# Designs tried in a protein design run: peptides against a protein of PDB entry 3QIS. Part 38

Target 1, 334 residues: chain A of PDB entry 3QIS
Amino acid sequence: PSLELSRREFVFENVKFRQLQKEKFQISNNGQVPCHFSFIPKLNDSQYCKPWLRAEPFEGYLEPNETVDISLDVYVSKDSVTILNSGEDKIEDILVLHLDRGKDYFLTISGNYLPSCFGTSLEALCRMKRPIREVPVTKLIDLEEDSFLEKEKSLLQMVPLDEGASERPLQVPKEIWLLVDHLFKYACHQEDLFQTPGMQEELQQIIDCLDTSIPETIPGSNHSVAEALLIFLEALPEPVICYELYQRCLDSAYDPRICRQVISQLPRCHRNVFRYLMAFLRELLKFSEYNSVNANMIATLFTSLLLRPPPNLMARQTPSDRQRAIQFLLGFLL

## One batch from the design tools (peptide; made by RFdiffusion4, then SolubleMPNN)

Design b1_p10_4_s3 (from b1_p10_4, 4 letters changed)
Fold by OpenDDE base, seed 5:
Structure b1_p10_4_s3 (fold): chain B 334 residues (1-334), chain A 10 residues (1-10)
Amino acid sequence: as target 1 above (334 residues)
Amino acid sequence: TPALLPDPTL
């Protein structure tokens, strides 16, 4: 069997978080026999491509002189955004198109990624006084490494923050402040807030705005700004309540005094963000007659974002664990 | 006035 490929090199310029890009090519059976094609893993890979890439179709049959279109889809989700922001991964891959009893055909994928404040750590964002697109990639790596080391030192209670030599970190990320301040000013009376989805075009504009500027006003509807806050919290590499405290939050869920003690043990930035969000949500609940928002809805929604199970426990989360997690947040909303 | 944290950019 043999194939002809219309293209073998693909370039994806200016790849962004949650923005789908597509490139297409044709494969033709120029042989005299039917062939089966499939994308196959390279040696030591579990998948035929990186998590941000997909081929459609990824396998199929071609009769002699048959032609099929293949789409290469690049999409950076919450699962790939953090490693692309740090430059640990890049928009580069090699696909192997295999023919049954035939040859391998190599496709080269290349491009560039544009960093986002979405999927960046709370610790790194507290050190960023400028939009992430103004920060050199080398400095982003240094900020994430320094952030990890300071988080570890803070958890170990070993080193007072040396107040002297480095610019003081922000109390909360500017991106969270911008989103919450907008919602507080403009969305407290918004009917169906956090219940109505935002517009995808407006969500992309909000992400681009936060990545490139410090706006006086966030673009888009109150629903899009509210959903952008949810997407931001979901995309965090570590949740606002650190994974190390997850089980202690569940165990304390019915004792409000122990719940407050657990939150006091969070790293400074995580603790500040948690208290800031809880203060905002308690103010939003005062307007329940206008915005149709109640404490049970808010606790249910924000629990999955703020109090995520560690990756090793995610498959083991029980309905009882979810109810304890909701009860933990209710103790800060009431 | 809600006791929100001040503007972190100020």
Scores: peptide ipSAE 0.029, ipTM 0.741, DockQ to the pose 0.554
Fold by OpenDDE base, seed 4:
Structure b1_p10_4_s3 (fold): chain B 334 residues (1-334), chain A 10 residues (1-10)
Amino acid sequence: as target 1 above (334 residues)
Amino acid sequence: TPALLPDPTL
């Protein structure tokens, strides 16, 4: 069996968080026999492609002289955004199109990723006084490494930050401030806030706006701005409540005094963001007659974002653990 | 209305 491929090299320019890009190519059976094709993993890989890439179809049959279109879809989700922002991963892959009883065909995927404030650490964002797209990629790597080291130093109760030579970090990321300040100003009376989905086009405009500028006003509906806040919190590499405190939050869930002590042990940026969000959500709850928002709904929604289990425990989260996590957050909303 | 936090960009 043999195939002819219309293209073997694919370039995905300016890949962004949540922006789908598609490239298509044709495969043709130029042989005399039916053939089965499939994308196969490389020798050391579990998957035929990286998490941000998909082929559709990824397998199929071709009769002699049959042609099929294959779509290569690049989509950076919350699961891929962090590793692309840090430069740990890149828009580069090699796909192996296997032909049963035939040869392998190699496809080269390349391109560039544009960093997002979505999927960037709270620590790094607190150091970014300018939009992330104004920050050199080399400096983003340094900021993530420094953020990891500061988190470790903060957890170890080591040396006070020498206040002297580096620009003081922001108390909260400007991006989360912009989102929350907008919602506080314009969305407190919005019916079905956090219950109605945003528009995908508006969400992309909000993301691009936060990545490229410091706007006076965020574009889009209150629903889109509210969903953008949820997406931002979901995309964080480390949740607002650090993984190291997860179990202590569950254990303290019914003692509001211990809950506040646990939060006091968060890294400064995480603690500030948590307090800021809780202050906003308590203010939003005063308008429950207008916005149809209640404490149980908000606690249920935000608990999955703010107090997520460590990666090693995600598959083992019990309904009891989820209820404790909700109860922990309720103690800050009431 | 108490500003929830001052503008962090200032």
Scores: peptide ipSAE 0.032, ipTM 0.748, DockQ to the pose 0.489
Fold by OpenDDE base, seed 3:
Structure b1_p10_4_s3 (fold): chain B 334 residues (1-334), chain A 10 residues (1-10)
Amino acid sequence: as target 1 above (334 residues)
Amino acid sequence: TPALLPDPTL
């Protein structure tokens, strides 16, 4: 069996969070026998491609002189954004198109990723006084390393924050403040807030705006700004309530005093963001007659974002654990 | 300077 490929090199320039890019190529059976093709894992890989890449179709059958179009789809989700922001992963891959009883055909994937404030840690964002696209990639790596070391020091209670480090971190990320301040000013009377989805085009404009600027006003509808806040919280590498405190939140869910004590043990940035979001959501609930927002809806929605189970417990979350997690958050909304 | 985000205790 033999294949002809119209292209073997693919370049994905300026890849962004949640922005789909597509490249197409043709494969043709230029042999005299039918053939089966498939994308196969490289040696020691579990999958034929990286999580941000997909081939469609990834397998198929070709008669002699048959041709099929293959789409290579690049999409950075919440599951890939953090490793691309840190530069741990890159827009580079090699696909192996295998022909049964035939040859391997190698496809080279290359390109560049543009960092996002979405999928960046709260600790790193508190150190960023400028938009993330103005920060050199080398400095992003330093800020993530510094953020990890500060989190460890904070957890160990060992060293007072050395007052001599030249720039005090922000109390909350500017991106969270911009989203919440906009919603507070313009969306408190918005009917069906957090219940109506935003527009995908407006969400992309909001993401690009937060990545590249410090706007006076966020573009898009109140629904798109509200959904952008949810996407931001979902994309965090660590949830606003750190994984280390998850079980203690469940155990304390019916004791408001213990709940407040658990929150006081969060790293400074996480604790500030949690308090800021709870203040905003309590204010939003005062306008329930206008915005149709209630405490149970908000607690159910935000619990999945703010109080995620640790990765090792995700498969074991009981309905009781979910109800305790909701009850924990309700104690800050009521 | 974005240093004065109003106190997140609204």
Scores: peptide ipSAE 0.027, ipTM 0.720, DockQ to the pose 0.146
Fold by OpenDDE base, seed 1:
Structure b1_p10_4_s3 (fold): chain B 334 residues (1-334), chain A 10 residues (1-10)
Amino acid sequence: as target 1 above (334 residues)
Amino acid sequence: TPALLPDPTL
């Protein structure tokens, strides 16, 4: 069996968070026998491609002289955004198109990723006074390393931050401030806020706006700005309530004094973001007659974003754990 | 007014 491929090299330029890109190619059975094709893992890989890449179809049969169009889809989700922002991963892969009883055909995937404030740590963003696209990639790596070290020092209760030569970190990321300030100014009376989905085009404009500028006004509908805040919180590599405190939040869920003590132990940026979001959400709840927002809805929605189970506990989350997590957050909304 | 944290960009 043999195949002819219309293309073997694919370049995905300017890949962005949540922006689908597609490249297509044709495979043709130029042999005299039917063949089965499949994309197969490389020798040391569990998957035929990286998590941000997909082939469709990834397998099939071809009769002699039959042709199939294959789509290569590049999509950076919340699951790949952090490792691409840090440069730990890149828009590079090799696909192996296997023929049963035939040859392997190698496809080269390449391109560039444009960093996003989405999927970047709160610690790193608190050190970024400029849009992330203005920050050199080398400096993004340094900011993440420094952010990790400062998180560790904060957790270890080590010596107070040397008050010296480095510009003081922001109290909250500018991106969170921009989103929340917009919602506070313009969306408090918005009917069905956090219940109506945003438009995908507006979400992309909001992401691009936050990545490239410090706007006076965020583009798009209040629903799109509200959903962008949810996407931002979901895409955080470390949730606003750090994984290390997850169980303590559940254990304290019915004692509002202990809940406040647990929050006081968060890293400075996480603690500030949590308090800022809770202050905003309590303000939003005063307009419930206009925005249809209630404390139970908000607690249910934001608990999954702010108080995520650690990856090792995700598969074990009980309905009781979810109820405790909601109850923990309710103690800050009421 | 909730004490919204001041604009971190200011």
Scores: peptide ipSAE 0.031, ipTM 0.750, DockQ to the pose 0.581

Design b1_p10_5_s1 (from b1_p10_5 with E1D E3V)
Fold by OpenDDE base, seed 5:
Structure b1_p10_5_s1 (fold): chain B 334 residues (1-334), chain A 10 residues (1-10)
Amino acid sequence: as target 1 above (334 residues)
Amino acid sequence: DFVPLELDLE
């Protein structure tokens, strides 16, 4: 069996978080026999492609002289955004199109990624006074390494040495401040806030705005700004409540004194973000007659974002653990 | 009451 491919080299320029890009090519059976094609893993890979790439269809049958279109889809989700922001991964891959009882065909994927404040650590963002697109990639790597070391020192209760004339980190990321300050000013009376979805185009504009500027006003509806805050919290590599404290939050869920003690053990930036969000959400609950927001809805929504199970425990989360996590958060909303 | 943070970005 043999195939003809219309193209073998694909370039995806200016790849962004949550922005789908597509490239298409044709495969034709120029042989005299039916053939089965499939994308196969390389040696030592578990998947035929990186998590941000997909082929559609990824397998199929072709009769003699049959032609099929294949789509190569590039989409950076929360699962790939952090490793692309740090430059640990890149928009580069090699696909192996295998023909049963035939040869392999290699496809080259290349391109560039544009960094986002979405999927960046709270520690790194507290050190960024400028938009992330103004920060050199080398400085992003240094800020992430330094942020990891600061988190570890904070968890070990090591007193920060008086690091010299280094700029003092922000109390909270400017991106979280911009989102919450906008919602506080303009959305407290918004009917169905956090219940109505935002517009996809407005969400993309908000992400691009936060990545490239420090706006006086965030573009889009209050629903899109509210959903952008949820997407930001979901995309964090480490949740606002660090994974190391997850079990202690569940164990303390019915003791308000122990709950406050657990939050006091968070790294400074995580603790500040948690307290800032809880203060905002308690303010929003005062306007429940206008915005239809209640404490149980807010606790249920934000618990999955703020108090995520560690990756090793995700498959073992019980309905009881989820209810304890909700009860933990309710103790800060009431 | 919610107290908005002031961010010193300078």
Scores: peptide ipSAE 0.106, ipTM 0.856, DockQ to the pose 0.748
Fold by OpenDDE base, seed 2:
Order: structure tokens, then C-alpha cells, then sequence
Structure b1_p10_5_s1 (fold): chain B 334 residues (1-334), chain A 10 residues (1-10)
């Protein structure tokens, strides 16, 4: 069996969070026998490609002189965004197109990723006074390392951070502030807020806007701005309530005093973001006659984002754990 | 009342 490939080198320029890119190529059976093709893992890999890449179709049959189009799709989800922001992973891969009883064909994937404030830690974002696209990648790495060390020091020692770092961290990330301030100003009377989905094009514009600028006004509908806040919270590498406090939140869910004590033990940035969001959501609930928002809906929605189970629990919650998590958040909304 | 945080970007 033999294949001809129209292309073997693929470059994905300016890959962004949640922006699908596609490159297509053709494979042709230039042999005299039917052939089966498949993308196969390399010797040390479990998958034929990195999580942000896919081939469609990834396998198939070709008759002699048959041609098929293959799409290479690059899509950075919440599951890949953090490791791409840090430069731990890159837009580089090698695909092995295997021909059954034939030759392997290597495809080179390359490109560049543009960092996003989505999938960046709250600690790092509190140190970024400029849009993330204005921050040199080397400085992003340093800010992530410093953020990790600060989180550890905050958890272990309650030592006030040495004021000697030349720039004081923001109380909350500017991106969260921009989203929440916009929603507070323009969306309090918005019917079905957080219940109606945003527009995908508007979501992309909002993400690009927050990554590249400090806007006076966020583009898009109130629904798109509201969904962008949810996407931001979902994409956080560490949720607003740190994984280390997850079980304590569940255990305290029916004691408002203990709940407040648990929140007081969060790292400064996480604690500030939590309090800021809860203050906003309580304000939004005053307009329930206009926006159709109620405490149970908000608690149910935001609990999954703010109070995630640790990765080691395989993100599985019992119905009891979910109810406790909702009850924990309700104690801050009411 | 919700008091918007002042964002000091300086």
C-alpha cells in the first residue's frame, strides 16, 4: 500500500483560547490495493495527538485512486489553556499517519499560542496591571512561579507579604473587575441574566478584548458578558475556592460562622475575588423582579465554578456533596 | 450596597 499526501507541514499561527483553527490536506491511495489509514500514538504517547489537536477523520479506508480530505483542528479548551499560557506546552506536535502493512507518514504541526487571561491563575493576574498580551512570556513564567510561592506562603505562615515587591498586587484581577463592573452597571435589569447563553462571536470578542486591552466598555450583549465571566471562572487553574479548602466548605455548609472562617483562610487574591463576586451576586438578587435571578439558581450555577472538587476526586460529587456545596454558597447570597 | 472596587492600575 502507498499514500500520497498533499501536505505534511502545518503551521497554526496565533492560536487563541476557544478559537477553532482548521487546516486541511488530502491523502490519495496511489497504490494498487485498498488501504486502511489511521493516526497512531508515538512510542511513548497514549494518544495520537496533543489534547488541543484532532484529526477528522482519524482513520479510514481508501480504494485504489481514492482521495479523502483530512481536517486538522486546533482548539484550545479550558483543559489545555493553562499549560499553553505557561509555555509548558506549545503548538507543536508530530502526527503519525500509519498505513496498515505500509509506511508511516509523519506530519509536522507547528505554530504559536497567544496567552490568555483565561486559564491564568488569580495570583498571576493580580500582578498583571497590563493586558496579558502586553506581558513578555518570560515575565508570565516568573509571575506564575512567584504566584505559586506566594500561595504556599499564605497557606503556611499567614505572613504578610513583604511590601518590598516594587508593585502592589491588585485586590482582584482587572479582568474580573471589568466583567463584574460591566454587569453591575448594565445588566442588573437584564431579563434572564446567567440563564440566556451569549453569542459565540461576542464571547470571542470579549476574550480578545480582555487579553489585549483595558476597555472602558466590554463589547457584546449582557448575556455574552455574563457567560464570559462563567467561562473565566471555569478556566481558572485553581478555582476561586482553592482545592485545599473544598472539603472544609462541605463540612461547614450549614454553619455560616465556620463558612466565613474557611473563606478567611483563602489566599488574599482568592478571598478578595470570592467576596467581590458574592457582593455583586447579592446586589444582582435585589433586582430579581427585573432579571428573573434567584438565590437558588445563582448558587447552583456558581457553586460548580467556585467550589470544584479536587482533581484527585475525578471531579465526582455525590448528590449530598453537591447539596452541601450549594448550601455553602447560599450562606453568602442570603 | 455593592460598592464597585476602585481598580488602581497605576
Amino acid sequence: as target 1 above (334 residues)
Amino acid sequence: DFVPLELDLE
Scores: peptide ipSAE 0.104, ipTM 0.854, DockQ to the pose 0.729
Fold by OpenDDE base, seed 4:
Structure b1_p10_5_s1 (fold): chain B 334 residues (1-334), chain A 10 residues (1-10)
Amino acid sequence: as target 1 above (334 residues)
Amino acid sequence: DFVPLELDLE
């Protein structure tokens, strides 16, 4: 069997978080026999492509002289955003289009990724007084490495904060401040806040706005701004409550005093973000007659975002663990 | 009452 491919090189320019890009090509059976095609993993890979890439269809059957269109879809989700922001991964891949009892065809994927404040650590963002798109990629790498090292040092209680670093970190990321301050000013009376989805176009505008500017006002509806906050919290590489404290939060869930002690052990930026969010959410709950928001809804929603199980425990999370996690947050909302 | 943080970007 043999195929003709209309294209073998694909370039995805200016790939952004949550922005789908598509490139199409045709494959034609120029042979005399039917063929089955599939995208196959390379040696030592478990998948035929990186997590941000998809082929559609990824397999199929072609009669002689049949042609099919294949879409290559690039989409950076929360699962790929962090490694792309750090430059650990890049918009580069090689796809292997295999023919059953035939030869392999190689497709080259290339492009560039534009960093996002979504999927960047709270520690790194607290060091960014400018929009992330103004920060050189080399400095982003250094900020993530330094943030990891500072988190580890903070957990070990070993190093006094070197007061000699010329730039004081922000108390909270500017992006969190912008989102929460907007919601506080404009959304406290918004009916169905955090219950009504935002618009996808508005979400993209909000993300691009936060990545490129420090706006006086966030664009879009209150629902889109609220959902952008949820997306931001979900995309964090380390949740607002660090993974190291997860089990202690569950164990303390019914003792509000111990819960506050656990939160006091968070890294400074994480602790500040947590307290800021809880203060905002308690304020929002005062307007429940207008916004239909209640403590149980908020605790349920934010628990999955703020108090995530460590990746090694995610598959083992019990309904009891979820209920304890919700109860932990309720102790800060009431 | 919720007190908005001042964002010092200087």
Scores: peptide ipSAE 0.111, ipTM 0.860, DockQ to the pose 0.701
Fold by OpenDDE base, seed 3:
Structure b1_p10_5_s1 (fold): chain B 334 residues (1-334), chain A 10 residues (1-10)
Amino acid sequence: as target 1 above (334 residues)
Amino acid sequence: DFVPLELDLE
């Protein structure tokens, strides 16, 4: 069996968070026998491609002289965004198109990723006074390393931050401030806020706006700005309530005094963001007559974003744990 | 009360 491939090299320029890119190629059976093709893992890989890449179809049969179109889809989700932002992963892969009882055909995937404030740590973002697209990748790596070291120092209750010449970190990321300030100014009276989905085009514009600028006003509908805040919180590499405190939040869920003590143990950036969001959400609840927002809806929605189970506990989350997590947030909304 | 944070971007 043999295949002819119309293309073997693919370049995905300017790959962005949540922006689908597609490249197509044709495979043709130029042999005299039917053939089965499949994309196969490389040696020591579990998958035929990286998490941000997909082939469609990834397998099939071709009759003699049959041709099939294959789509290579590049999509950076919340699951790949952090690793691409840090430069730990890149828009580079090699696909192995295997022909049963035939040859392997190698496809080269290349390109560039444009960093996003989505999927970047709260600690790193608190050190970024400029849009992430203005920050050199080398400085992003340094900011992430410094952010990790400061988080560890803060958890260990060690030495006060030397008042040395390091630029004072923001109290909260500018991106969270921009989203929340917009919602506070313009969306408190918005009917069905956090219940109506945003527009995908507007969400992309909001993401691009936050990655490239410090706008006076966020573009798009209040629903799109509200959904962008949810996407931002979901994409965080570590949730606003750090994984280390998850169980303590559940254990304290019915004691408001212990809940406040648990929150006081968060890293400074996480603690500030949590308090800022809770203050904003309590303000929205005052306008419930206009925005149809209630404490149970908000607690249910934000629990999955702010108080995520650690990956090792995800498979063990009980309905009781979910109810405790909701109750924990309710104690800050009421 | 919600206190809007001032961003000191300077």
Scores: peptide ipSAE 0.106, ipTM 0.858, DockQ to the pose 0.762

